# Designs tried in a protein design run: peptides against a protein of PDB entry 7K3S. Part 3

Target 1, 60 residues: chain A of PDB entry 7K3S
Amino acid sequence: MEELSGKPLSYAEKEKLKEKLAFLKKEYSRTLARLQRAKRAEKAKNSKKAIEDGVPQPEA

## One batch from the design tools (peptide; made by RFdiffusion4, then SolubleMPNN)

Design b1_p8_5_s3 (from b1_p8_5, 6 letters changed)
Fold by OpenDDE base, seed 2:
Structure b1_p8_5_s3 (fold): chain B 60 residues (1-60), chain A 8 residues (1-8)
Amino acid sequence: as target 1 above (60 residues)
Amino acid sequence: EEIEKLLK
């Protein structure tokens, strides 16, 4: 049994830790949503380029 | 800024 060798956190320290964890979860979710949008945008750009490279541009 | 306020 690993003895939890630490002073028990006060109520105030536990609430501050919960606030820090809630903030970290929010920023993680925001970053993940940005990454997912970037990956979708990259796929859409690659698909658009494949269509444009397949159409002979009319030399006008 | 907001991270630094939480780290204090």
Scores: peptide ipSAE 0.096, ipTM 0.747, DockQ to the pose 0.158
Fold by OpenDDE base, seed 4:
Structure b1_p8_5_s3 (fold): chain B 60 residues (1-60), chain A 8 residues (1-8)
Amino acid sequence: as target 1 above (60 residues)
Amino acid sequence: EEIEKLLK
């Protein structure tokens, strides 16, 4: 086990790391929500195409 | 901008 042999972080350094972590969590959540919307939009396009290719148009 | 402020 490598002991994490580093000087103990000051209170100010810990607060700066908490702020950085909160920002990264916010950007992660925003990116994840964009990815989920993109995946849903792709599935909706593929489902529309499958319906159009699978229904014989009634000749008028 | 916001990222650069956190990296300083």
Scores: peptide ipSAE 0.096, ipTM 0.744, DockQ to the pose 0.185
Fold by OpenDDE base, seed 5:
Structure b1_p8_5_s3 (fold): chain B 60 residues (1-60), chain A 8 residues (1-8)
Amino acid sequence: as target 1 above (60 residues)
Amino acid sequence: EEIEKLLK
């Protein structure tokens, strides 16, 4: 086992790391929500194209 | 800006 040869973090350093982690989790969740919206929008575009290519144009 | 405040 490599002993983590770092000085023990102070209480203040631990709280600062918790704040950084909370911020990172918030930004991750925001980014994930953007990615999911983009993926849904792409699927909607591809589905529209597949319908347009698969529907025989009504002979007018 | 907000990230930089957490790095100080």
Scores: peptide ipSAE 0.099, ipTM 0.745, DockQ to the pose 0.189
Fold by OpenDDE base, seed 1:
Structure b1_p8_5_s3 (fold): chain B 60 residues (1-60), chain A 8 residues (1-8)
Amino acid sequence: as target 1 above (60 residues)
Amino acid sequence: EEIEKLLK
Protein backbone atom coordinates (compact mmCIF):
# COMPACT_ATOMS: atom_id res chain seq x y z
CA MET B 1 0.00 0.00 0.00
CA GLU B 2 1.60 3.28 -1.05
CA GLU B 3 1.07 5.48 1.98
CA LEU B 4 -0.17 8.77 0.54
CA SER B 5 2.37 10.49 2.83
CA GLY B 6 1.37 13.95 1.67
CA LYS B 7 1.74 16.89 4.06
CA PRO B 8 -1.52 17.39 6.05
CA LEU B 9 -3.78 19.78 4.13
CA SER B 10 -4.24 23.18 5.77
CA TYR B 11 -7.71 24.28 6.91
CA ALA B 12 -7.92 26.58 3.83
CA GLU B 13 -6.99 23.72 1.44
CA LYS B 14 -9.64 21.46 3.06
CA GLU B 15 -12.32 24.18 2.70
CA LYS B 16 -11.33 24.72 -0.97
CA LEU B 17 -11.68 20.95 -1.59
CA LYS B 18 -15.13 20.96 0.12
CA GLU B 19 -16.23 23.83 -2.19
CA LYS B 20 -14.96 21.90 -5.26
CA LEU B 21 -16.80 18.77 -4.06
CA ALA B 22 -20.04 20.72 -3.42
CA PHE B 23 -19.85 22.25 -6.92
CA LEU B 24 -19.18 18.83 -8.52
CA LYS B 25 -22.16 17.29 -6.63
CA LYS B 26 -24.40 20.17 -7.84
CA GLU B 27 -23.32 19.71 -11.49
CA TYR B 28 -23.74 15.92 -11.19
CA SER B 29 -27.31 16.39 -9.85
CA ARG B 30 -28.15 18.83 -12.71
CA THR B 31 -26.72 16.41 -15.30
CA LEU B 32 -28.64 13.46 -13.79
CA ALA B 33 -31.89 15.48 -13.87
CA ARG B 34 -31.23 16.37 -17.57
CA LEU B 35 -30.57 12.68 -18.39
CA GLN B 36 -33.82 11.62 -16.64
CA ARG B 37 -35.80 14.30 -18.57
CA ALA B 38 -34.17 13.23 -21.86
CA LYS B 39 -35.06 9.55 -21.23
CA ARG B 40 -38.69 10.52 -20.47
CA ALA B 41 -38.86 12.72 -23.60
CA GLU B 42 -37.47 9.88 -25.76
CA LYS B 43 -40.09 7.45 -24.37
CA ALA B 44 -42.85 10.04 -25.02
CA LYS B 45 -41.64 10.61 -28.63
CA ASN B 46 -41.48 6.86 -29.31
CA SER B 47 -45.00 6.40 -27.87
CA LYS B 48 -46.36 9.28 -30.01
CA LYS B 49 -44.72 7.86 -33.16
CA ALA B 50 -46.15 4.38 -32.45
CA ILE B 51 -49.66 5.92 -32.19
CA GLU B 52 -49.24 8.00 -35.39
CA ASP B 53 -47.93 4.96 -37.36
CA GLY B 54 -50.86 2.85 -36.02
CA VAL B 55 -53.67 5.26 -37.06
CA PRO B 56 -54.91 4.66 -40.64
CA GLN B 57 -54.28 7.93 -42.48
CA PRO B 58 -57.61 9.27 -43.79
CA GLU B 59 -57.53 8.73 -47.54
CA ALA B 60 -57.74 12.17 -49.13
CA GLU A 1 -15.83 30.48 -15.73
CA GLU A 2 -17.06 29.32 -12.26
CA ILE A 3 -15.13 26.00 -12.63
CA GLU A 4 -11.94 27.92 -13.51
CA LYS A 5 -12.34 30.10 -10.37
CA LEU A 6 -12.54 26.91 -8.26
CA LEU A 7 -9.47 25.36 -10.01
CA LYS A 8 -7.21 28.42 -9.17
Scores: peptide ipSAE 0.097, ipTM 0.744, DockQ to the pose 0.181

Design b1_p8_5_s4 (from b1_p8_5, 5 letters changed)
Fold by OpenDDE base, seed 2:
Structure b1_p8_5_s4 (fold): chain B 60 residues (1-60), chain A 8 residues (1-8)
Amino acid sequence: as target 1 above (60 residues)
Amino acid sequence: EEIEKLRE
């Protein structure tokens, strides 16, 4: 195991990395929520087509 | 904008 022989990060560098990580987590959560909404909307479109093809339209 | 501010 190569020891990551880098100088220990300063307090300021650690706080900057925490800020970057918090931002990245927020953007990830936002993107995941968009993806989940898109997948639900796609399933809802596919289920409507399956219901319309299975109901005999009453002949007028 | 906010991503660009984190690259400095």
Scores: peptide ipSAE 0.091, ipTM 0.746, DockQ to the pose 0.186
Fold by OpenDDE base, seed 5:
Structure b1_p8_5_s4 (fold): chain B 60 residues (1-60), chain A 8 residues (1-8)
Amino acid sequence: as target 1 above (60 residues)
Amino acid sequence: EEIEKLRE
């Protein structure tokens, strides 16, 4: 068992890791919001086509 | 850019 007893992180190392984590969370949230918007736009295009084709869409 | 500043 390698003791993952790595040296205790300095205050500066902990703050740098918090900064990295905050940045990654922000970019994740931005990317997720873009993906969700794209999926909604795709569904809205498909539902418009199905209405134009006279197919009753079940309201979800 | 901002990711590269986190590698220093």
Scores: peptide ipSAE 0.093, ipTM 0.749, DockQ to the pose 0.256
Fold by OpenDDE base, seed 1:
Structure b1_p8_5_s4 (fold): chain B 60 residues (1-60), chain A 8 residues (1-8)
Amino acid sequence: as target 1 above (60 residues)
Amino acid sequence: EEIEKLRE
């Protein structure tokens, strides 16, 4: 393992990285929630199509 | 915007 022989991160640099990580986690959770809603909506659409193909139209 | 502010 090459020791990344970089200078130890200052307190300010560590806090900036924590803020970046918190932001990325928030955007990830928001995107995941959108994806989960989209997947549920797709399943609901597919279930509706299966009902429309399976209902014999009443002959008028 | 928010990502860009974090790059400064």
Scores: peptide ipSAE 0.094, ipTM 0.750, DockQ to the pose 0.195
Fold by OpenDDE base, seed 3:
Structure b1_p8_5_s4 (fold): chain B 60 residues (1-60), chain A 8 residues (1-8)
Amino acid sequence: as target 1 above (60 residues)
Amino acid sequence: EEIEKLRE
């Protein structure tokens, strides 16, 4: 068993980890919002094409 | 840039 007897994180190391976590949460939220916009834009393009091709939209 | 600033 490797003793995870790593020295307790200093206050400064904990604050640096909080900053990293806040940054990663922000980038995750930005990426998620981009993905959701892309998915909506794809759905809207597919819906327009299906209307143009005379394919009945699957009723939601 | 911001990711690299977090590594220093």
Scores: peptide ipSAE 0.093, ipTM 0.749, DockQ to the pose 0.267

Design b1_p8_6_s1 (from b1_p8_6, 3 letters changed)
Fold by OpenDDE base, seed 5:
Structure b1_p8_6_s1 (fold): chain B 60 residues (1-60), chain A 8 residues (1-8)
Amino acid sequence: as target 1 above (60 residues)
Amino acid sequence: EELEEIAR
């Protein structure tokens, strides 16, 4: 086992890493919520289009 | 901004 011979992170470095991690988690959650919304919107469009394509438009 | 402040 290679001892992780890195100098122990200072208190300030640990707090900075916690802030970075909190930010990344927030941005991940925001991006995931956008993706889930986009997938729901795509499914809703495809279902509406399948209904519209399945109704014979009255020939004008 | 917030990412650049954290990256300093």
Scores: peptide ipSAE 0.110, ipTM 0.749, DockQ to the pose 0.056
Fold by OpenDDE base, seed 4:
Structure b1_p8_6_s1 (fold): chain B 60 residues (1-60), chain A 8 residues (1-8)
Amino acid sequence: as target 1 above (60 residues)
Amino acid sequence: EELEEIAR
């Protein structure tokens, strides 16, 4: 096990890392929500096309 | 400031 051979981070450096981590978690959550919305929109388009192709047009 | 530069 490589000992994490680094000087102990100061209190200020730890707080700066917590702020960076909070920012990255926020951007991750935003990106994930966009991805989930895009996937739902694609599924909805594919489902609409499958219904339109599967309904026999009533012969007039 | 530095966090806002990463946000652009």
Scores: peptide ipSAE 0.107, ipTM 0.735, DockQ to the pose 0.068
Fold by OpenDDE base, seed 3:
Structure b1_p8_6_s1 (fold): chain B 60 residues (1-60), chain A 8 residues (1-8)
Amino acid sequence: as target 1 above (60 residues)
Amino acid sequence: EELEEIAR
């Protein structure tokens, strides 16, 4: 078993890793929210097209 | 520096 005999991370290194992790979680959440919004917008576009194709335009 | 590189 390779002992992960890496020197224990300093307090400053641990705080830097926590900041990186917090940033990554924020960017992940932002990207997920954008993806979910895009999927909802695509569904709304498809529903609008289905209504426009199903309503006979009133002949003027 | 390194956090700005991840932010780009």
Scores: peptide ipSAE 0.114, ipTM 0.741, DockQ to the pose 0.067
Fold by OpenDDE base, seed 2:
Structure b1_p8_6_s1 (fold): chain B 60 residues (1-60), chain A 8 residues (1-8)
Amino acid sequence: as target 1 above (60 residues)
Amino acid sequence: EELEEIAR
């Protein structure tokens, strides 16, 4: 077992790390939500093209 | 901005 030979973090340093971690988790969730929206939008575009190629537009 | 404020 490698002893974590680091100086123990102060209470203030631990709280600062918790704040940084909370911020990073928030930004991760925001980015993930954007990625999921982009994937849904791409799937919707591909599905719309498949419908438009399958329906003969009535010539007016 | 927020990350830089936390980094100070």
Scores: peptide ipSAE 0.112, ipTM 0.755, DockQ to the pose 0.056

Design b1_p8_6_s2 (from b1_p8_6, 4 letters changed)
Fold by OpenDDE base, seed 4:
Structure b1_p8_6_s2 (fold): chain B 60 residues (1-60), chain A 8 residues (1-8)
Amino acid sequence: as target 1 above (60 residues)
Amino acid sequence: EELEKIAL
């Protein structure tokens, strides 16, 4: 087990890390929402194409 | 801009 041998972080270093973490969580959530929207748009495109090509839709 | 301010 690699001991996390480091000096204890100062209060200021901990607050800076909390700010970095909050930003990273915001950007992750934004990216995830874009990915989910893209996945829904691709499903809607494929369903429209399946109807147009006369392929029976599998019931959901 | 926000990433550069946090990287400092």
Scores: peptide ipSAE 0.089, ipTM 0.744, DockQ to the pose 0.059
Fold by OpenDDE base, seed 5:
Structure b1_p8_6_s2 (fold): chain B 60 residues (1-60), chain A 8 residues (1-8)
Amino acid sequence: as target 1 above (60 residues)
Amino acid sequence: EELEKIAL
């Protein structure tokens, strides 16, 4: 067992790190949801181009 | 702001 080379964190330091981790997890989830919305919006733009390129111009 | 409140 490698001894954790460092001063043991106090209870207060551990709680502060838990709070930081909870915040980072929230911001990660928010960022991931934003990325998923952006990817869906890009797919919707590309599908409009694929429909415009795949609709034969109505012959007169 | 929220990161600064956690940094204190």
Scores: peptide ipSAE 0.093, ipTM 0.753, DockQ to the pose 0.056
Fold by OpenDDE base, seed 1:
Structure b1_p8_6_s2 (fold): chain B 60 residues (1-60), chain A 8 residues (1-8)
Amino acid sequence: as target 1 above (60 residues)
Amino acid sequence: EELEKIAL
C-alpha cells in the first residue's frame, strides 16, 4: 500500500480545493444546461423538417 | 480568468 506520504493538507489548502470543486461543479451544470438546450433545439429543427417534407406544396 | 485565479 503506498502510504500517501504527503504532508496533511492545511485547512487553507482544503478550502482552496473545495472552492476549485465548487467552480468545476458550476461549470459542469452550465455545460449540461447548454447541452440540454441544444438537444431541444435539434428536436425542434427535426420536427419542422418532418412537417415540410410531409406537406404537399400547393401547385402554383 | 476565474479558474486561473483559483489555480494560483
Scores: peptide ipSAE 0.094, ipTM 0.755, DockQ to the pose 0.058
Fold by OpenDDE base, seed 2:
Structure b1_p8_6_s2 (fold): chain B 60 residues (1-60), chain A 8 residues (1-8)
Amino acid sequence: as target 1 above (60 residues)
Amino acid sequence: EELEKIAL
């Protein structure tokens, strides 16, 4: 067991670290949701092109 | 801004 041989963090330092961690988790979740949306949009564009290339456009 | 406010 590595003894965390550091000075014990004060209550205020622990609360500041919890706030930093909560912020980081929020920004991670926002970024992950954006990435997942981008990946879905890319797949939807590729699927739409595959349908348009497979259907003969009715000549007007 | 929020990161800088927390970094202080």
Scores: peptide ipSAE 0.093, ipTM 0.752, DockQ to the pose 0.058

Design b1_p8_6_s3 (from b1_p8_6, 3 letters changed)
Fold by OpenDDE base, seed 4:
Order: structure tokens, then sequence, then C-alpha cells
Structure b1_p8_6_s3 (fold): chain B 60 residues (1-60), chain A 8 residues (1-8)
């Protein structure tokens, strides 16, 4: 195991890293929610097209 | 301030 050969982070440096981590978690969650919304919107478009192509137009 | 600079 490589000992993490670094000076122990000060309390202030640890708190700054916690703030950065909290920010990154928030941005990750926001991006994930956008991706999930985009995927749902794409599925809804594909489902609408599949219904329109699968309904025989009434021969007039 | 610093977190807002990382957010750009």
Amino acid sequence: as target 1 above (60 residues)
Amino acid sequence: KELEEIAR
C-alpha cells in the first residue's frame, strides 16, 4: 500500500474539500436529472412515432 | 466566490 505521502491537510483545507465535494454532488445530481428528462422526452417522441406508423390510416 | 468560479 503506497502510504499517501502528503502533509496532513489542515482543518480549513478539509472543510474546503467538503464544500467542493458538496458542490460537485449538486452539479452531478442536476446533470443526472437533465439526462433522465432528455431520455424520457426521446422515449416519448419515439413512442408517438410508433403509434402514428402503426395505426392504419382509414382508407377514405 | 471560489465555488462560483468553479461553476463557470
Scores: peptide ipSAE 0.118, ipTM 0.726, DockQ to the pose 0.066
Fold by OpenDDE base, seed 3:
Structure b1_p8_6_s3 (fold): chain B 60 residues (1-60), chain A 8 residues (1-8)
Amino acid sequence: as target 1 above (60 residues)
Amino acid sequence: KELEEIAR
């Protein structure tokens, strides 16, 4: 068993890791929100195109 | 520095 005998992280190293984790969680949430918005926009685009293809354009 | 490099 490799003893993970790494020196205990200092308080400063732990706080730096917490800050990195908070940043990563924020970027994940932002990316997820963008992905969900993009999926909704694609669905709305496809629904609009299906309506536009099903309505006979009034001949001018 | 390192957090700014992760932020790019």
Scores: peptide ipSAE 0.119, ipTM 0.728, DockQ to the pose 0.070
Fold by OpenDDE base, seed 2:
Structure b1_p8_6_s3 (fold): chain B 60 residues (1-60), chain A 8 residues (1-8)
Amino acid sequence: as target 1 above (60 residues)
Amino acid sequence: KELEEIAR
């Protein structure tokens, strides 16, 4: 077992790391939500094209 | 300050 031979982090350093971690988790969740919206939008576009190619547009 | 600058 390699002893983590680092100086013990001060209370202030630990709180700063918790703040950074909370921020990173928030940005991760925001990015994930954007990605999920983009994937749904792409699926909706592909489904709409499949419907438009399957319905003969009435020639006016 | 630094975290607010990364948040923009």
Scores: peptide ipSAE 0.117, ipTM 0.718, DockQ to the pose 0.073
Fold by OpenDDE base, seed 1:
Structure b1_p8_6_s3 (fold): chain B 60 residues (1-60), chain A 8 residues (1-8)
Amino acid sequence: as target 1 above (60 residues)
Amino acid sequence: KELEEIAR
């Protein structure tokens, strides 16, 4: 077992890492919400096109 | 500053 004998991080270094982790979690959640919204929007567009292509346009 | 650089 390679002992990760890294010097103990200072209190300030630990707090900085917590801030970076909190930021990364926030950006992950934002990106996930954007992806889910994009997938829903694509499904809605495909469903709208399938309805519009299935209705015979009234001949003017 | 550093967190703002990661946010760009």
Scores: peptide ipSAE 0.118, ipTM 0.724, DockQ to the pose 0.071

Design b1_p8_6_s4 (from b1_p8_6, 4 letters changed)
Fold by OpenDDE base, seed 1:
Structure b1_p8_6_s4 (fold): chain B 60 residues (1-60), chain A 8 residues (1-8)
Amino acid sequence: as target 1 above (60 residues)
Amino acid sequence: EELEKIAA
């Protein structure tokens, strides 16, 4: 068993890693929210096209 | 920008 002989991370190094992780989680959540909005906008565009192609304009 | 502040 190779002892993972890595020096134990200092308190400061652990806090720095927590900060980096918190930032990454925030950016992930922001990106996910953008993706969800984009998918909703795409569905709304596709629904408009389906209505326009299905209504024969009454010839006057 | 915030990642660079965290990386520094």
Scores: peptide ipSAE 0.090, ipTM 0.745, DockQ to the pose 0.059
Fold by OpenDDE base, seed 2:
Structure b1_p8_6_s4 (fold): chain B 60 residues (1-60), chain A 8 residues (1-8)
Amino acid sequence: as target 1 above (60 residues)
Amino acid sequence: EELEKIAA
């Protein structure tokens, strides 16, 4: 096992890493919410097309 | 901007 013989991170370095991690988690959650919204919008478009193709247009 | 502030 290669000892990760790196000097222990200072308190300040650990806090900076926690801030970076908190930011990345926030951006990840925002991106997931956008993806879920896009997927719902795509499903709604596909459902509208399926109804339009399934209704015989009354011949005028 | 927020990433740049955390990267600095």
Scores: peptide ipSAE 0.087, ipTM 0.741, DockQ to the pose 0.059
Fold by OpenDDE base, seed 3:
Structure b1_p8_6_s4 (fold): chain B 60 residues (1-60), chain A 8 residues (1-8)
Amino acid sequence: as target 1 above (60 residues)
Amino acid sequence: EELEKIAA
């Protein structure tokens, strides 16, 4: 068993890693919200086209 | 800006 004999992280290094993790979680959430908005916009475009293509213009 | 503070 290779002992992962990495020097124990200092308190300051652990806090810096927590800050990095908090930042990455924030950017992940922002990116996910953008992706979900893009998917909703795509579905809304496809639904509008399906309604426009499905209503025969009444020939007057 | 927050990334630069974490990289420094």
Scores: peptide ipSAE 0.086, ipTM 0.738, DockQ to the pose 0.057
Fold by OpenDDE base, seed 4:
Structure b1_p8_6_s4 (fold): chain B 60 residues (1-60), chain A 8 residues (1-8)
Amino acid sequence: as target 1 above (60 residues)
Amino acid sequence: EELEKIAA
């Protein structure tokens, strides 16, 4: 196992990485919320279509 | 825009 013996990051480099990580976490959370909303909207569309087509709704 | 400011 090659130890990634990189030089210790300076305080300024660590703070810059923390800012990048905070930004990435924010964008991940935003994308996840959009995906979850899309999945709920698709389920609601499919349930409305199944009612219109006279198909028995599977019990949840 | 925010990514470019952090990359810079």
Scores: peptide ipSAE 0.086, ipTM 0.738, DockQ to the pose 0.058

Design b1_p8_7_s1 (from b1_p8_7 with E1K)
Fold by OpenDDE base, seed 1:
Structure b1_p8_7_s1 (fold): chain B 60 residues (1-60), chain A 8 residues (1-8)
Amino acid sequence: as target 1 above (60 residues)
Amino acid sequence: KFLEELEK
């Protein structure tokens, strides 16, 4: 592993990177929650179709 | 700057 022999990050640079990581983790969690809701909604739609195809419509 | 650009 080439140690990227960059100057050691200052305290301020480290705090700025922590803030960036906190933002990205928040947006990731929000996106993951949306994806999980979408998957649940898709499963509910597929279950509704399986019921509609399986119920003999009463002939009027 | 960078966070303000990502929040827009």
Scores: peptide ipSAE 0.086, ipTM 0.731, DockQ to the pose 0.112
Fold by OpenDDE base, seed 2:
Structure b1_p8_7_s1 (fold): chain B 60 residues (1-60), chain A 8 residues (1-8)
Amino acid sequence: as target 1 above (60 residues)
Amino acid sequence: KFLEELEK
């Protein structure tokens, strides 16, 4: 295991990295929720079209 | 600075 040859991060540097990580996790969760809503909306459009085209929906 | 740049 190569020892990460660097000076240990100060307390202040560690807290700043935790703040950055918390922000990144928040934006990731927001983006994931948007993606999941978009996928559900796409499925709902495809299901409506398949009903309109007379194709039996597979029951979930 | 960094967080303020990511929030814009």
Scores: peptide ipSAE 0.085, ipTM 0.729, DockQ to the pose 0.141
Fold by OpenDDE base, seed 4:
Structure b1_p8_7_s1 (fold): chain B 60 residues (1-60), chain A 8 residues (1-8)
Amino acid sequence: as target 1 above (60 residues)
Amino acid sequence: KFLEELEK
């Protein structure tokens, strides 16, 4: 077991790390929401194509 | 500083 022989972080260093983690969590959540919207948009496009290929247009 | 650089 390598003892993590790092000097204990100061209070100020811990607060700065909390701010960095809060920022990264916010950017992760924004990116995840964009990915989920993109996946829904792709599914909607594929569903529209499946309807166009699966309905014989009534010859009028 | 660091957060302001990541928000640009």
Scores: peptide ipSAE 0.088, ipTM 0.730, DockQ to the pose 0.109
Fold by OpenDDE base, seed 3:
Structure b1_p8_7_s1 (fold): chain B 60 residues (1-60), chain A 8 residues (1-8)
Amino acid sequence: as target 1 above (60 residues)
Amino acid sequence: KFLEELEK
C-alpha cells in the first residue's frame, strides 16, 4: 500500500485546486451546452429529411 | 502555468 502520506495541501494549493475545479466545471457546462445544441440541430435536420422523404415521424 | 495553458 503506497502510503498516500502526501503533505496536507496548503491553503494556496487548495485555492488553486478550487480554481481548477471551477474552470473544469465551466468548460464541462460549455461542452454540454454545445452537445445539446448539436443534438437538437441533428434532430431538426433528421425531422426535416424524414418529412421530405415522406417517412411518417414516429409519434412521440 | 496550468490555468494559462487551459485559457489558451
Scores: peptide ipSAE 0.087, ipTM 0.733, DockQ to the pose 0.160

Design b1_p8_7_s2 (from b1_p8_7 with E5K E7K)
Fold by OpenDDE base, seed 4:
Structure b1_p8_7_s2 (fold): chain B 60 residues (1-60), chain A 8 residues (1-8)
Amino acid sequence: as target 1 above (60 residues)
Amino acid sequence: EFLEKLKK
């Protein structure tokens, strides 16, 4: 166990760390939402290709 | 911007 043998953080340092953590959580959530959207878009592209390969387009 | 404000 590495003892976190640092001086106790001041109240101001703790609040600054809470702000940093809140920002990182927000950016994580945004990145996760982008990833989930990308995965949905990939599935939608793959389903469109499966329809184009499986349905004879009625020649107009 | 925000991360730079947190480094000051």
Scores: peptide ipSAE 0.092, ipTM 0.734, DockQ to the pose 0.119
Fold by OpenDDE base, seed 2:
Structure b1_p8_7_s2 (fold): chain B 60 residues (1-60), chain A 8 residues (1-8)
Amino acid sequence: as target 1 above (60 residues)
Amino acid sequence: EFLEKLKK
C-alpha cells in the first residue's frame, strides 16, 4: 500500500475541501430530487394511458 | 461561476 505521504492539508485547504463537498452534496440532492420528480411524472402519464385503454368509452 | 471561484 503506497502511503499517500502527501503533506498534511493546511487548515485553509481542509476548509476549501469542506466547501467543495458541501456544494457537491447540494447539487447532488437537487439532481436527485429532479430525477425523482421526473420518474413520478412518467409513472403518472403511463397510469393515465392504462386507465383510458381499460374504460369502455360510452358510445355517443 | 461558483466552480470557477473554487478553481482559483
Scores: peptide ipSAE 0.091, ipTM 0.733, DockQ to the pose 0.127
Fold by OpenDDE base, seed 5:
Structure b1_p8_7_s2 (fold): chain B 60 residues (1-60), chain A 8 residues (1-8)
Amino acid sequence: as target 1 above (60 residues)
Amino acid sequence: EFLEKLKK
């Protein structure tokens, strides 16, 4: 078993990792919000078409 | 850009 007891990270290395993590979380949240908006817009387009086609939409 | 600044 290789001891994954790597050298304790310096304060500077820990702060750099926190900065990386904060950036990744921000970009993830931004991407997720865009994806959710796109999915809502797609559902709203599909529901409009189905109403125009006279097909009863199941209420979600 | 930001990730490249983090590689220096």
Scores: peptide ipSAE 0.093, ipTM 0.732, DockQ to the pose 0.171
Fold by OpenDDE base, seed 3:
Structure b1_p8_7_s2 (fold): chain B 60 residues (1-60), chain A 8 residues (1-8)
Amino acid sequence: as target 1 above (60 residues)
Amino acid sequence: EFLEKLKK
């Protein structure tokens, strides 16, 4: 068993890792919310196009 | 940038 007995991270290093993790979680959540909005917008565009292609335009 | 600012 290789003892991965790396020196215990200092309190400051642990807090710096927590800050990095909190940032990455925030950016992940923002990206996920953008992806979910994009998928909803794509579905809404595809449904509008299906309605526009199915309604005969009233000739003026 | 942010991860580099957190490396300094």
Scores: peptide ipSAE 0.095, ipTM 0.736, DockQ to the pose 0.124

Design b1_p8_7_s3 (from b1_p8_7 with E1D)
Fold by OpenDDE base, seed 2:
Structure b1_p8_7_s3 (fold): chain B 60 residues (1-60), chain A 8 residues (1-8)
Amino acid sequence: as target 1 above (60 residues)
Amino acid sequence: DFLEELEK
């Protein structure tokens, strides 16, 4: 086991790192949800275009 | 604080 070379973090430093980690996890989850929504929207646009190119719109 | 700068 490599010895963790460094002064042990204080309780206050550990709590501050937990807050930073919680913030980063929240922003990661928010960004991931946006990316997944964008991918679904792109797939929905491509499927609508495939239906619209396959059905002759009746000229009214 | 670094957290306040990330939340802006």
Scores: peptide ipSAE 0.112, ipTM 0.747, DockQ to the pose 0.097
Fold by OpenDDE base, seed 1:
Structure b1_p8_7_s3 (fold): chain B 60 residues (1-60), chain A 8 residues (1-8)
Amino acid sequence: as target 1 above (60 residues)
Amino acid sequence: DFLEELEK
């Protein structure tokens, strides 16, 4: 085990790292929610195309 | 601050 022989982080440095981590977690959650919405929208578009290709055009 | 640069 390489002991990360760095000086112990001060209280202020630890709080700054917690703030950075909280920001990163928030942006991750926002991005994940966007990705999930995009996947649902893609599935909805693919279902609409399958219906459009599956309706026999009434011969005029 | 690095946080202020990430928020821009």
Scores: peptide ipSAE 0.110, ipTM 0.747, DockQ to the pose 0.114
Fold by OpenDDE base, seed 3:
Structure b1_p8_7_s3 (fold): chain B 60 residues (1-60), chain A 8 residues (1-8)
Amino acid sequence: as target 1 above (60 residues)
Amino acid sequence: DFLEELEK
């Protein structure tokens, strides 16, 4: 068993790690919200195309 | 710093 007895992270290193994790959580949440909006927009576009292909254009 | 590179 290699003792991964790495020196305990200093208080400053722990705070820097918390800040990195908070940033990554924020960017993850932004990306997830963008993905959810994109999926909703795609579903709305596909629903509009399904309606447009089903309405006989009145020949004038 | 990795934070400074992520914040750019």
Scores: peptide ipSAE 0.115, ipTM 0.752, DockQ to the pose 0.124
Fold by OpenDDE base, seed 4:
Structure b1_p8_7_s3 (fold): chain B 60 residues (1-60), chain A 8 residues (1-8)
Amino acid sequence: as target 1 above (60 residues)
Amino acid sequence: DFLEELEK
């Protein structure tokens, strides 16, 4: 077992890491919301093209 | 600060 022989982080170092993690979680959530919006926009474009091409859309 | 650089 490699003991993770790192010096214990101080209270101040732990609080700084919590702040960094909170920032990264916020940016992750923002990026995820953009990705979900992009996927919905792609689906809407594909549905519009399929109607224009006269292809019967399967009823959802 | 590292966070202030990431917020730019």
Scores: peptide ipSAE 0.111, ipTM 0.744, DockQ to the pose 0.140

